Peptides against a protein of PDB entry 5JXT. Designs and how they scored, part 4

Target 1, 319 residues: chain A of PDB entry 5JXT
Amino acid sequence: SLLPKKEINVYIGMSEMQVKWYQKILEKDIDAVNGAGGKRESKTRLLNIVMQLRKCCNHPYLFEGAEPGPPYTTDEHLIYNAGKMVVLDKLLKRIQKQGSRVLIFSQMSRLLDILEDYCVFRGYKYCRIDGSTAHEDRIAAIDEYNKPGSDKFIFLLTTRAGGLGINLTTADIVILYDSDWNPQADLQAMDRAHRIGQTKQVVVYRFVTDNAIEEKVLERAAQKLRLDQLVIQQGRAQVAAKAAANKDELLSMIQHGAEKVFQTKGAFGTMAEKGSQLDDDDIDAILQAGETRTKELNARYEKLGIDDLQKFTSESAYE

## One batch from the design tools (peptide; made by RFdiffusion4, then SolubleMPNN)

Design b2_p13_2_s1
Fold by OpenDDE base, seed 4:
Structure b2_p13_2_s1 (fold): chain B 319 residues (1-319), chain A 13 residues (1-13)
Amino acid sequence: as target 1 above (319 residues)
Amino acid sequence: SLRVPRFVLRRQA
């Protein structure tokens, strides 16, 4: 029988470089961040800020002029300059050591580009699929990953491209490097590994930048998912999922953690304490804290009725 | 290894 998937939110502090770039993004549009634009502030401007902040949470090298060079190198700086990469790097070593295989999903093909360079740097054999991958190349990559005795450890996928009906049950670990605004996209992605034909316990690690916009992205996605579940269970198909994030919701999301980011000198949390020097105990602590916070988050939304869940319903900012 | 950021490559293309 297919075992239930274990889902763990992994809350990760920003690196010093991420904090600096996060500050810079907020400062560039400080009037919008402070709500000074009022009704005149464009939803598009706020969505752009949200997108830049999410890029920062993923990797600072998604910005022009962020990567040190020339010469540009593929070295440890690719890892230590992004909190998610530091955790990923340690987690992948464990995953490999336990004889697991891993799917890594992101919303950002440009992040997959960084992850390819990382895979090459670490000597991880990988496959890649994104929204630009030709159908034939996609089939070839899936077949190469799924073949008996495949030496491919990692599959890099964009969440939406990976969601398209494929079977990847030869992987037992799923890393959501970032979250979709639509929780169904993430579910569809993890269900590439968690389906009939899986023989292992599927574990899903959802990376979430702590004290940043990604916590609000996650909360909003969790709220939507719970609402969708309740609507289905209650047969209330007419509960219109309220429209795309309003300006006030976007502003609130942008403002979340902004003050603390401005006050921060250096990195956040475990990234401040250990940086790239995370050991196995540090990873266990991060995973345990994540499991606790995941349970708390779920318990928060399980207690909410449809009406409460509708107050913060978001369609994806990517429609 | 030497790495050229993809944004640099896209400007050279």
Scores: peptide ipSAE 0.028, ipTM 0.651, DockQ to the pose 0.301
Fold by OpenDDE base, seed 5:
Structure b2_p13_2_s1 (fold): chain B 319 residues (1-319), chain A 13 residues (1-13)
Amino acid sequence: as target 1 above (319 residues)
Amino acid sequence: SLRVPRFVLRRQA
């Protein structure tokens, strides 16, 4: 029988470089961030800020001129300059030692490019699929990953390209390096490993940058998922979940943690305390804290009705 | 190692 998947949100502090770039993104559009643009502020501008902040949460090298060089190097700086990479690097060592195989999903093909360089640097064997991958190359990559005795440890996928009905049950670990705005896309990604033919407990790690835009992306995704579930259960087909955030929702998301980011000198949380010197006990503590916060997040939305879930309540997270 | 990362090369193309 297929075991239920275990889902854990992994809350990760920003590196010092991420904090500096996050500040720079906010400062560049400070009038929009402060809501000073009023009715003239375009939803498109706010969406662009959100996308830049999400890039920063993934890796600062997604920005032009962020990577140190020339000379360019593939070295430890690729890891320690992004909190998610620091945690990923430790977690992958543990996953490999356990004899597990892992799917890594992202929204950003350019992040997969960084992850390829990381895989080469660490000597991890991998496959890759994104939205530009030809159909024949997709089949070949899937077959190479799934073959008996495959030496491929990692499969790198964009969430949307990896969601297209493929079977990857030869992996038992799923890492969502970032989240889709549509929680169903992330579920479809998880279901590549969590389906008929899986023989192991599937574990899903969702990376979330703490005290940043990604917490609000996660909350919105959780809210939408619960709403979609209740609509299906109640047969209320007419409750079109508001598919797109409004301006005020986007502004609230951008402002989340911004003050603390401006006040912070250096890195955040465990990244400030230990940075790249995370040990196995630190990873266990991060995973345990993540499991607790995941339960608390789910419990908040499970108590809400359809009418409450249709309101973007920044405040209902604290009641 | 000294190299141009593949993601840098893809931005220059």
Scores: peptide ipSAE 0.035, ipTM 0.705, DockQ to the pose 0.571
Fold by OpenDDE base, seed 1:
Structure b2_p13_2_s1 (fold): chain B 319 residues (1-319), chain A 13 residues (1-13)
Amino acid sequence: as target 1 above (319 residues)
Amino acid sequence: SLRVPRFVLRRQA
């Protein structure tokens, strides 16, 4: 029988470089961030800010002129300049020692480009699929990954491209490097490993930048998922979850953690204390804290009715 | 490594 998957949100502090770039993004559009534009502020401008903040949470080298150089080098700076990469680097070493194989999903093909360079730098054998991968190359990559005795440890996928019906049950670990606004896209990604033919306990690690926009992206996705479940259970098909955030919701999401980011000199949390020097105990502490916060998040939404789940609770960072 | 990152090359292209 297929075992239930274990899902853990992994809350990760920003590196010093991420904090500096996050500040720079907020400062560039400070009037919009402060809500000074009011009703006149364009939804497009707020969506652009959200997209830049999400890029920062993934990796600062997604911005032009962020990478140190010339000369440009593939070295440890690729890892220590992004909190998610520091945790990923330690976690992959543990996963490999356990004899597991891993799917890594992202919304951003440009992040997969960074992860390819990382895989080469660490000597990890990998496959890749994104939205631009030809059909034949996609089949070949899947077959190469799934073959008996495959030396491919990692499969790099964009969430939407990886979600298209493929079987990857030869992996037992799933890393969601970032989250989709639609929780169904992430579920479809997990279901590549968690399906008929899986022989191991599937574990899903969802990376979430702490004290940043990604916490609010996660909360919104969790609300939508619970609402979708309740609508199906109650037969209330007319309760279309408002697919798109309104301006006030987007503003509240942008403001979340912004004050603390502006006050911060250096990195956040475990990234400030240890940086790239995270040990096995630090990883265990991060995973344990993540498991606790995941249970708390789920328990929060399980108690809410349809009418409550339709209200975006804007806890302003200024309350 | 002195290897130029692929993500840099793709931004310069």
Scores: peptide ipSAE 0.027, ipTM 0.666, DockQ to the pose 0.569
Fold by OpenDDE base, seed 2:
Structure b2_p13_2_s1 (fold): chain B 319 residues (1-319), chain A 13 residues (1-13)
Amino acid sequence: as target 1 above (319 residues)
Amino acid sequence: SLRVPRFVLRRQA
């Protein structure tokens, strides 16, 4: 029988470079971030801020002029300038050592471009599929990854491209490098490895930038997932409809951790203390803390009814 | 190794 998947949120501090760019994004639109636009602030402007903050959480090199150069190099700076890359780099060594194979999902094809350069730099053999990959090339990449004795360690996928009913049960580890706004898209991505034909325990690592917008993206996704489950169970189809974040929700998400980001000099958490020099004990501590916080997050939403789950509690970042 | 960021490559295309 297929073993239940283990899901762990991995909470990761920003690098110093990410903090600087996160500050710069907030400062550029400070009036919108402070809610000074009120009801007049465009939802589009807030959505743009959210998208820039999510890019920053993924990698600062997603911004023009962020990458050091010319000359541009593929070197350790590709890793230490993004907290998620530091954790990924250590985690992939462990995953490889245990004889596992890994799917890495992102919302951002441009992040997959960085991950390709990283794979080449570390000597990891990989496959890639995104939204632009031709159908025939997708089949070829899947077959190359799934073939008996495949030397491909990593499969890089955009979450939506991975959502197509492909079988990747030859991988047992799933990394969600970022989260979809729709928790069902992430579940569909996990189900590429967690499917009939899987022989190993599937483990899912969801990367979440700590003290940043991604925590609120995760909370909203967990809330929505529970709401969707309850609506299905109760046969109340009419309740499902408020899927899109309103302006106040977006503003609250943008404000989350913003004050602490402005006050921070350097990196966050373990990234401030250790930078790229995380050891195996640091990774174990991050994974253990993540497992605890994952259980707490799930337990919070499991106790809520439909009416409570429909209220987006904007815990103001000021309480 | 030397590389050209894919962002730069997309502007040259």
Scores: peptide ipSAE 0.032, ipTM 0.649, DockQ to the pose 0.317

Design b2_p13_2_s2
Fold by OpenDDE base, seed 2:
Structure b2_p13_2_s2 (fold): chain B 319 residues (1-319), chain A 13 residues (1-13)
Amino acid sequence: as target 1 above (319 residues)
Amino acid sequence: SMRTPRYILRRRA
């Protein structure tokens, strides 16, 4: 029988470099961030800010001129300059020691490019699929990963390309390096490992940059998922329409954690305390805190009715 | 090994 999947949000502090770039993104469009544009602020401008902030949460090297060099090197700086990479690096060592195999999903093919360099640097054997992968190459990569005795530890996938009906039940760990705005896309990604033919407990780690826009992306995705479930259960198909964030929602999401980011000198949270030198106890603490916060998040939305879930709770960006 | 990162090479292409 297929065991239920375990999903854990992993809340990760920004590195010092991420904080600096996050500040720079906010400062560049400070008038928009402060809501000074009011009703005249374009939704497109806000969406662009959101996209840049999400890039920063993933890796600062997604920006031109961010990477130190020339010469450009693949070294420890690829890891310590991004909080998610620091946690990923420790988590993958644990996963490998457990004899597990892992799917890593991202929205960003350019992040997968960084993850390929990381895999080479750490000596991890991997497969890759994204939206540009030819059909034949996609089949070949899946077959290479799934073959009996495959030496491929990691499968790198874009969430949407990986969501397309493939079977990857030879992996038991799923890492969502970032989240989709549509929670169904992430569920479809998880279902590549969590389906008929799986013999192990599937564990999903969802990386979330703490005190940043990604928390609000996650909250919105959780609200939408619960709303979709209630609409299906109640037979009320008409409610599904408000899928797109409005300007005020986008602004609130951009503002979330912005003040703390501006006040911060250096890194955030465990990244400030330990930097890249996380030990096994630090990882256990992060995972335990994440499991608690995940349960709290789910419990918050499970109690809400359709009418409450349709109201964007702009909890104040200042709490 | 001073390998130029693939993501840097792909940005130059």
Scores: peptide ipSAE 0.075, ipTM 0.746, DockQ to the pose 0.645
Fold by OpenDDE base, seed 1:
Structure b2_p13_2_s2 (fold): chain B 319 residues (1-319), chain A 13 residues (1-13)
Amino acid sequence: as target 1 above (319 residues)
Amino acid sequence: SMRTPRYILRRRA
């Protein structure tokens, strides 16, 4: 029988470099961030800010001129300059030691380019699929990963390309490096490993940058997922979850944690205390804290009715 | 490593 999947959110602090770039993004459009644009502020401008902040949460090297150099090198700086990479680097060592195999999903093909360089730097054998991968190359990559005795440890996928009906039950670990606005896209990605033919318990690690916009992306996705479930259960097909955030919702998401980011001169949380020197106990603490916060998040939305889930709770942007 | 990152090479293309 297929075992239930275990899903945990892994809350990760920003590196010092991420904090500096996050501040720079907010400062560039400070009038929009402060809501000074009022009715004249375009939804497109707010969506652009959201996209830049999400890039920062993934890796600062997604911005031109962020990388050290010239000369440009692949070295430890690729890891310690992004909180998610520091956690990923430790987690992958543990996963490999356990004899597990891992799918890594991202919304950003450019992040997969960074992850390829990381895999080569650490000596991890990998496969890759994104939206530009030819059909034949996609089949070849899947077959190479799934073959008996495959030496491929990691499969790198864009969430949308990986969601397209493929079987990857030869992996038991799923890392969502970032979240889709549509929770169904992430579920479809998990279902590549969590399917008939899986012999292990699937564990899903969802990376979330703490004290940043990604917490609000996650909350919105969880709210939508619960609403979709209730609509299906109640037969109320007309309650289309408002597919797109309004301006006020986007502004609230941008403002979340912004004040604390502006006040911070270094890194956040465990990244400030340990940085690249995270040990196994630090990883266990992060995973345990994440499991607790995941249960709390789920419990919050399980108690809400359809009418409450249709309201974006603009709770205080400053809490 | 003195290897030029692939993510840099793909931006130049």
Scores: peptide ipSAE 0.284, ipTM 0.838, DockQ to the pose 0.611; fails the geometry check
Fold by OpenDDE base, seed 4:
Structure b2_p13_2_s2 (fold): chain B 319 residues (1-319), chain A 13 residues (1-13)
Amino acid sequence: as target 1 above (319 residues)
Amino acid sequence: SMRTPRYILRRRA
């Protein structure tokens, strides 16, 4: 029988470099961030800010001129300059030691480029698939990864490319490095490992940058997922989940944690305390805190009705 | 590694 998957949101503080870049993104468009554009603020401008903030949450080297150099090198700076990379680096060591194999999903092919450099730097053997991967190369990569006795530890995938019906049950760990706006895309990604033929308990780690836009991306995705479930259960097909965030929702998401980011000198949370010096106990603490917050998040949305879930108000979930 | 990162190379392409 297929064991239930364990899903854990892993809440990760920004590195000092991420905080600096996050501030710069907000400052560059401060009028839009403050809502000063009013009704004239373009949805496109807000979507661009959201995209830049999400890039920052993933890795500051997704911005031109962020990386140290020239000369450009792959070194420890690739890890310590991104909170998610610090956690990933420790988590992958643990996963490997346990004899597990891991799928890493991202929305951003450019992040997969960074993760390839990271894999080479750490000596991790990997496969890669993204939206540009030819069909033949995709088959070859899947077959190479799934081969009995495969030495490929990591599979790097874009969430959407990985969602296309493939079987990766030879992996038991799934890392969602970022979240899709559509929770179904992430579920489809998880279902590549969590499928008939899986012999291990699948564990899903969802990386979430703490005190940043990604928390609101996650909340929105969780609301949508619960709404979709309730609509299916109640047979109320007409509740079209508002597919796209409106301007006010986007603005609220951009503003989330912005004040604290502006006030912050250095890194956030565990990244401020230990940075790249995370040990196994720190990882356990992060995972435990994440498990607690995951349960709290789920419990919040499980109590909400359809009408409440249609309102993207962070406040209405706390009253 | 003195190798230029792949993410850098792909931006220049």
Scores: peptide ipSAE 0.333, ipTM 0.865, DockQ to the pose 0.585; fails the geometry check
Fold by OpenDDE base, seed 5:
Parts: structure tokens; sequence; C-alpha cells
Structure b2_p13_2_s2 (fold): chain B 319 residues (1-319), chain A 13 residues (1-13)
């Protein structure tokens, strides 16, 4: 029988560079961030801020002029300038040592470009698929990864492209480097490894930037997933349509952690304490804390009915 | 010669 997948949210502090860029994004549109635009503020402007903040949470080098150089180098700076890369780098060493194989999903093909250079830098053999990958190249990459005795350790995928019906049961670890706005897309992605033919315990690590917009993206995705499940169970198909964040929800998401970000002069949490020098004990502590917070998050939404989930704004989370 | 990272090259293309 297929073992149930284990899902762990991995809450990761921003690097110093991420904090600086996160501040810069907020400052650029500070009037919109403070809600000074009121009803006149465009939803499009708020969505643009959200997308920039999510880019920052993934990697600061997604911005023009963020990368140090010239000369441009593939070196340790690619890792230590993003909290998620620091944790990824340590976690991949552990995963490899365990004889596991890993799928890494992202919403951003440009992040996969960074991850390719990281894989080359660390000597990790990998495959890649994104939304621009030709059908033939996609088949070839899947076959190369899945072949008996494949030396490919990592598969890099965009969540949407990697979610499309493929079998990757030769991997037992899934890393969601970021989250989709639609939790079903992430489920479809992890189900590429968690499927008939899997012989190992599938473990899913969901990376979440702590004290940032990604916590609210995750909360909203968890809320939506629970609502979708309850609507299906109760036969109330009409409720699923209100899935688009309103302006106030987007504003609340943008404001989440913003004050602490403005007050911070360095990195956050374990990134401030250890930076790139995380050891195995630090990783264990992050994973344990993440497992606890994951249980708490799930328990919160499991207690809510359909009407509560429809009214639940991210603000009621702290009451 | 320091090889230009692919993620830089893909941003310029």
Amino acid sequence: as target 1 above (319 residues)
Amino acid sequence: SMRTPRYILRRRA
C-alpha cells in the first residue's frame, strides 16, 4: 500500500539581502502599502506588489541589478543571499546522503534558472521541465530521470508544468520552493512522487519565508483547500468562485510582517544567528519547528465550517 | 575566464 505523504512547512528567515530588497519593494509603493489609496487603489497595483514580494522571498537575484558583479560568478553568494537557498543547500546534502531523490517545484521558471546554476556549482546532476519545454524534451527528461540506475539526483520543475499527469515515483522527496495560489496545483505536483509505484515514504517540504507575505499566501491556500474540500463534501459547488483575493485581503497580506521588516537591519531568525553556517542541528530545529507550526495551521482550519472559512480573513488569525 | 551564470544570460536574452 502507498504510505501517506508527510508534509512539513519549513519556515525560513530572510537573508540580509532579502530584507533590504523587501524593504525597497515596500518603500517604493509605501502609500499603497499603508492603504492611503483607499478604494481608489487598483487591485492590479497591489497584485504587482505581492508578486515582487514573492520574488524577493524566492531569491533577490530575480530583480535587475541585484546580482553582485561584474564579474558575475557562480559562487557561495548565490546561496547565502537567499534564506531558502541556505536551507535547500543543507537539506539536499542530507537527502543525498540518505539515498533519496528529489523533485524541486517552483512557480518561477527564472528561479529554476538560478537552481540550475546552483546544481552545476554543487555538482548535482539534474533534469529540468518548465512551461516552455518542448513535448519531446519533456519526455526525454522524464525518461532520463526515471531510468533504472539514473544518476540524476534532482528534478527541477515549474509546479504547473510538473503537475501535468507525469509519473516521478523514482523520487521520494518533494520540495515546494514556493507555493501556488491554488493549493490544488501543489497537490498535483507532490502527487507526481506520491503515486502508485512509489515504494518509499514521500516527504514534502514546503518552503515558506517567515514573517513575510508567503505566510499569508500559505494561510490563504490552506483556507481555500479546506473550503474546496468542504464544498465538495456538502455538494455546494457554487461557493468555489470567490477565490480571488479582494483589495483588503491583498493589502493585509502585503502588510504582514512589514513593520518587523522595516525595523530589521540584518537577516531574520536563524539566518541572523547562523547565516550560511547552519549545521545539522539547526536544520533539525527548523524542521521540528516547521512540523509543529504545520500541525497548528492544519488544526486551525479543520475546526472551521464553510461559513467561517468564507468570512475568515487573515486578520482573524491573530485573535 | 569566469563563466557567466546561465541565469544572468537568460535575463539578457
Scores: peptide ipSAE 0.056, ipTM 0.757, DockQ to the pose 0.617

Design b2_p13_2_s3
Fold by OpenDDE base, seed 5:
Structure b2_p13_2_s3 (fold): chain B 319 residues (1-319), chain A 13 residues (1-13)
Amino acid sequence: as target 1 above (319 residues)
Amino acid sequence: MVVTPRFVLRRRA
């Protein structure tokens, strides 16, 4: 029988470099961030700010001129300059030691490019699929990953490209490096490992940058998922259409944690305490705290009706 | 510490 998947949100502090770049993004559009643009502020401008903040949460090297160089080299700086990479690097060592195989999903093909250089640097054998991958190359990558005795440890996928009905049940760990705005895309990604033919407990780690835009992306995704479930259960097909954030919701998301980011001179949270010196006990503590926060988040949205789930709540799940 | 060139990212940029 297929075991139920275990899902854990992994809350990760920004590195010092991420904090500096996050500040620069906010400062560049400070009038929009402060709501000073009023009715004239473009929804497109706010969406662009959100996308830049999400890039920062993933890796600062997604910005031009952020990577140290020339020469542009693969070294420990590729890891310690992004909180998610620090946690990923420790987690992958544990996953490999356990004899597990892992799918890593992202919305950003350019993040997969960073992850490829990281895989080479750590000596991890991998496959890759994104939106630009030819059909024949997709088949070849899937077959190479799934073959008996495959030495491929990691599969790198964009969430949308990896969601397309493929079977990856030869992996038992799923890492969502970032979240889709549509929680159904993330579910479809998880279902590549969590389906008929899986023989292991599937564990899903969802990376979430703490005190940043990604907490609000996660909350909105959880809210939408619960709404989609209730709409299906109640037969109310018309309710599903309000999925796009309005201007005030986007502004609230951008403002979340912004003050604390401006006050911070170094790294955030788990990255401030130990940074790249995270040990196995620190990872266990992060995973345990994440499991608790995941239960609390789910419990909040399970109690809400359709009308409540249609309102954006500015309140953090943990305030 | 062995510093290696980042080939994949640079080929896609």
Scores: peptide ipSAE 0.039, ipTM 0.760, DockQ to the pose 0.356
Fold by OpenDDE base, seed 3:
Structure b2_p13_2_s3 (fold): chain B 319 residues (1-319), chain A 13 residues (1-13)
Amino acid sequence: as target 1 above (319 residues)
Amino acid sequence: MVVTPRFVLRRRA
């Protein structure tokens, strides 16, 4: 029988460079961040801020002029300048040592470009699929990854391109490097490994930048998923979860952790304590803390009714 | 096939 998938949110602090760029994004649009625009603030402006903050959480090199160079080198700076890369680098070594194979999903094809450079730098053999990958090349990449005795350790996918009904049951680890606003997109990605033909325990690691907008993206996704489940169970098909965040929801998401980010000198959380020097015990501690916070997050939304789940609870960033 | 670093190449174009 297929074992239930284990899902763990991995909460990761920002690097010093990420903190600096996160501050810069907030400062650039400080009037919007403070809600000073009120009813006049465009939803488009808030969505743009959200997208820049999500880029920062993924990797600062997604911004023009952020990467040191020319010359542009593939070296340790590609890793230590992003908290998610530091954790990924340690986690992949562990996963490989265990004889597992891994799917890495992102919303951002440009992040997959960074991950390709990283894979080459670490000597990880990989396949890649994104939204621009031709149908024939997609089939070839899947077949190369799934072949018996494949030397491909990593499959890099955009979440939407990976969601397209493919079978990747030759992988047992799934890393969601970032989250989709639609939890169904992430589920469809996980279900590429968690399907009939899987022989191992599927483990899903969802990377979440701690004290940043990604926590609120995750909360919103969890809320929506629970609402969708309750609507199906109660036969109330008409309660479409409001697909798009309102302005106040977006503002609350932007404000979340912003004060602490402005007060932070250097790196944040786990990145301040250990930086690139994470060991196996540090990874175990991060995973254990993540498992606890994941259970708490799920338990919060499991107790809510449909009417409560339709309301975005803006915990103010100042509570 | 030497996978040319796509991220670096896109910055040189």
Scores: peptide ipSAE 0.043, ipTM 0.714, DockQ to the pose 0.235; fails the geometry check
Fold by OpenDDE base, seed 2:
Structure b2_p13_2_s3 (fold): chain B 319 residues (1-319), chain A 13 residues (1-13)
Amino acid sequence: as target 1 above (319 residues)
Amino acid sequence: MVVTPRFVLRRRA
């Protein structure tokens, strides 16, 4: 029988470089961030800010002029300049030692480019597919990964490419490096490993930048998922799940953690204390804290009715 | 240290 998947949100502090770039993004559009423009900022402007903040949470080298150089090198700076890379680097070592194989999903093909450089730097054998990969090349990459005795440890995928009905049950670990706005896209990605033919316990690690926009992306996705479940269970006509965030929701999401980011000198959390020198105990602490917060998040939304889930309460921005 | 241009840089060119 297929075992139920274990899902853990992994809450990760920003590196010092990420904090500096996150501050710069907020400062560049400070009037929009503060809501001080008596004219409600354009939804397009707010969406652009959200996209830049999400890029920062993934890796600062996604910005032009962020990477040190020339010369541009592949070295430890590729890891320590992004909190998610520091945690990923430790987790992949553990996953490999356990004899597991891993799918890594991102929304951003340009992040997969960084992850390819990282894989080469660490000597990890990998496959890659994204939205631009030709159909034949996708089949070849899947077959190469799934073949008996495959030496490919990692599969790098865009979440949308993972949404294709592909079978990757030869992997037992899924890392969502970032989250989709639509929780169904992430579920579809997980279901590439968590499917008929899986023989191992599937574990899903969802990376979430702590005290940043990604927490609100996750909360909104959890709310939407619960609403979608309740609508299906109650047989109610599609209560039009408010598909797109409104301006006030986007503004609240942008403002989340912004004050703490402005006050921060250096990195956040365990990244401030240990930087790139996270040990196995630090990783265990991060995973345990993540498991607790994941249970709390789920329990919060499980108690809510349809009417409560339709109200995006901005009130949780001030606690 | 690998001095070869990273994939992220090669895809910008």
Scores: peptide ipSAE 0.026, ipTM 0.692, DockQ to the pose 0.497
Fold by OpenDDE base, seed 1:
Structure b2_p13_2_s3 (fold): chain B 319 residues (1-319), chain A 13 residues (1-13)
Amino acid sequence: as target 1 above (319 residues)
Amino acid sequence: MVVTPRFVLRRRA
């Protein structure tokens, strides 16, 4: 029988470099961030800010001129300059030591390029599939990963490319490096490992940058998932789930944590205290805190009706 | 530890 999957949101502080780039993104469009554009502000401008902030949460080297150099090198700076990479590096070491195999999903193919450099640097054997991967190369990568006694530890996938009905039940760990706006895309990614033929407990780690836009992306995805479930259960086919955020929703998402980011000198949370020197106890504390916040997030949406879930309640913690 | 060039740069070379 297939065991239920365990899902844990892993809340991760920004590195010092991420804080600096996050500030720079907000400052560049400060009038839009402050809502000074009002009804005249372009939805496209707000969507562009959201996209840049999400890139920053993933890795600062996704921006031109962010990587130190020349010379451009693969070294420890690739890890310590992104909070998610610091946690990933420690978590992968633990996952490997326990004899597990891991799928890593991202929406950004350029982040997979960084993760390939990281895999080479750490000596992790991997496979890769993205939207540009040819059909034959996809089959070959899947077969190589699923091969009995495969030495491939990691499979790197874009969320949408990995969602295409493939079987990866030879992995028992799933890392969502970022979250899709559509929670169904992330579920489809998890279902690559959580499927008939799985013999282990599947564990899903969802990385979320703390005190940043990614918390609001996660909340919106959780809200949508609950709404979709209730619509199916109640037979209310007419409830058009608001597919796209409005301007006020986007603005509230951009503003979330922005003040604290502007006030911060250096890194956030455990990244300020330990940086790349995170130990096993620090990882256990992050996972335990994440499990608690995951339960709280789920409990918040389980109590809401359809009419409440159709309202984007931005409880900004800073109102 | 062997410092290697970035993969994106190795594909352009």
Scores: peptide ipSAE 0.038, ipTM 0.735, DockQ to the pose 0.375

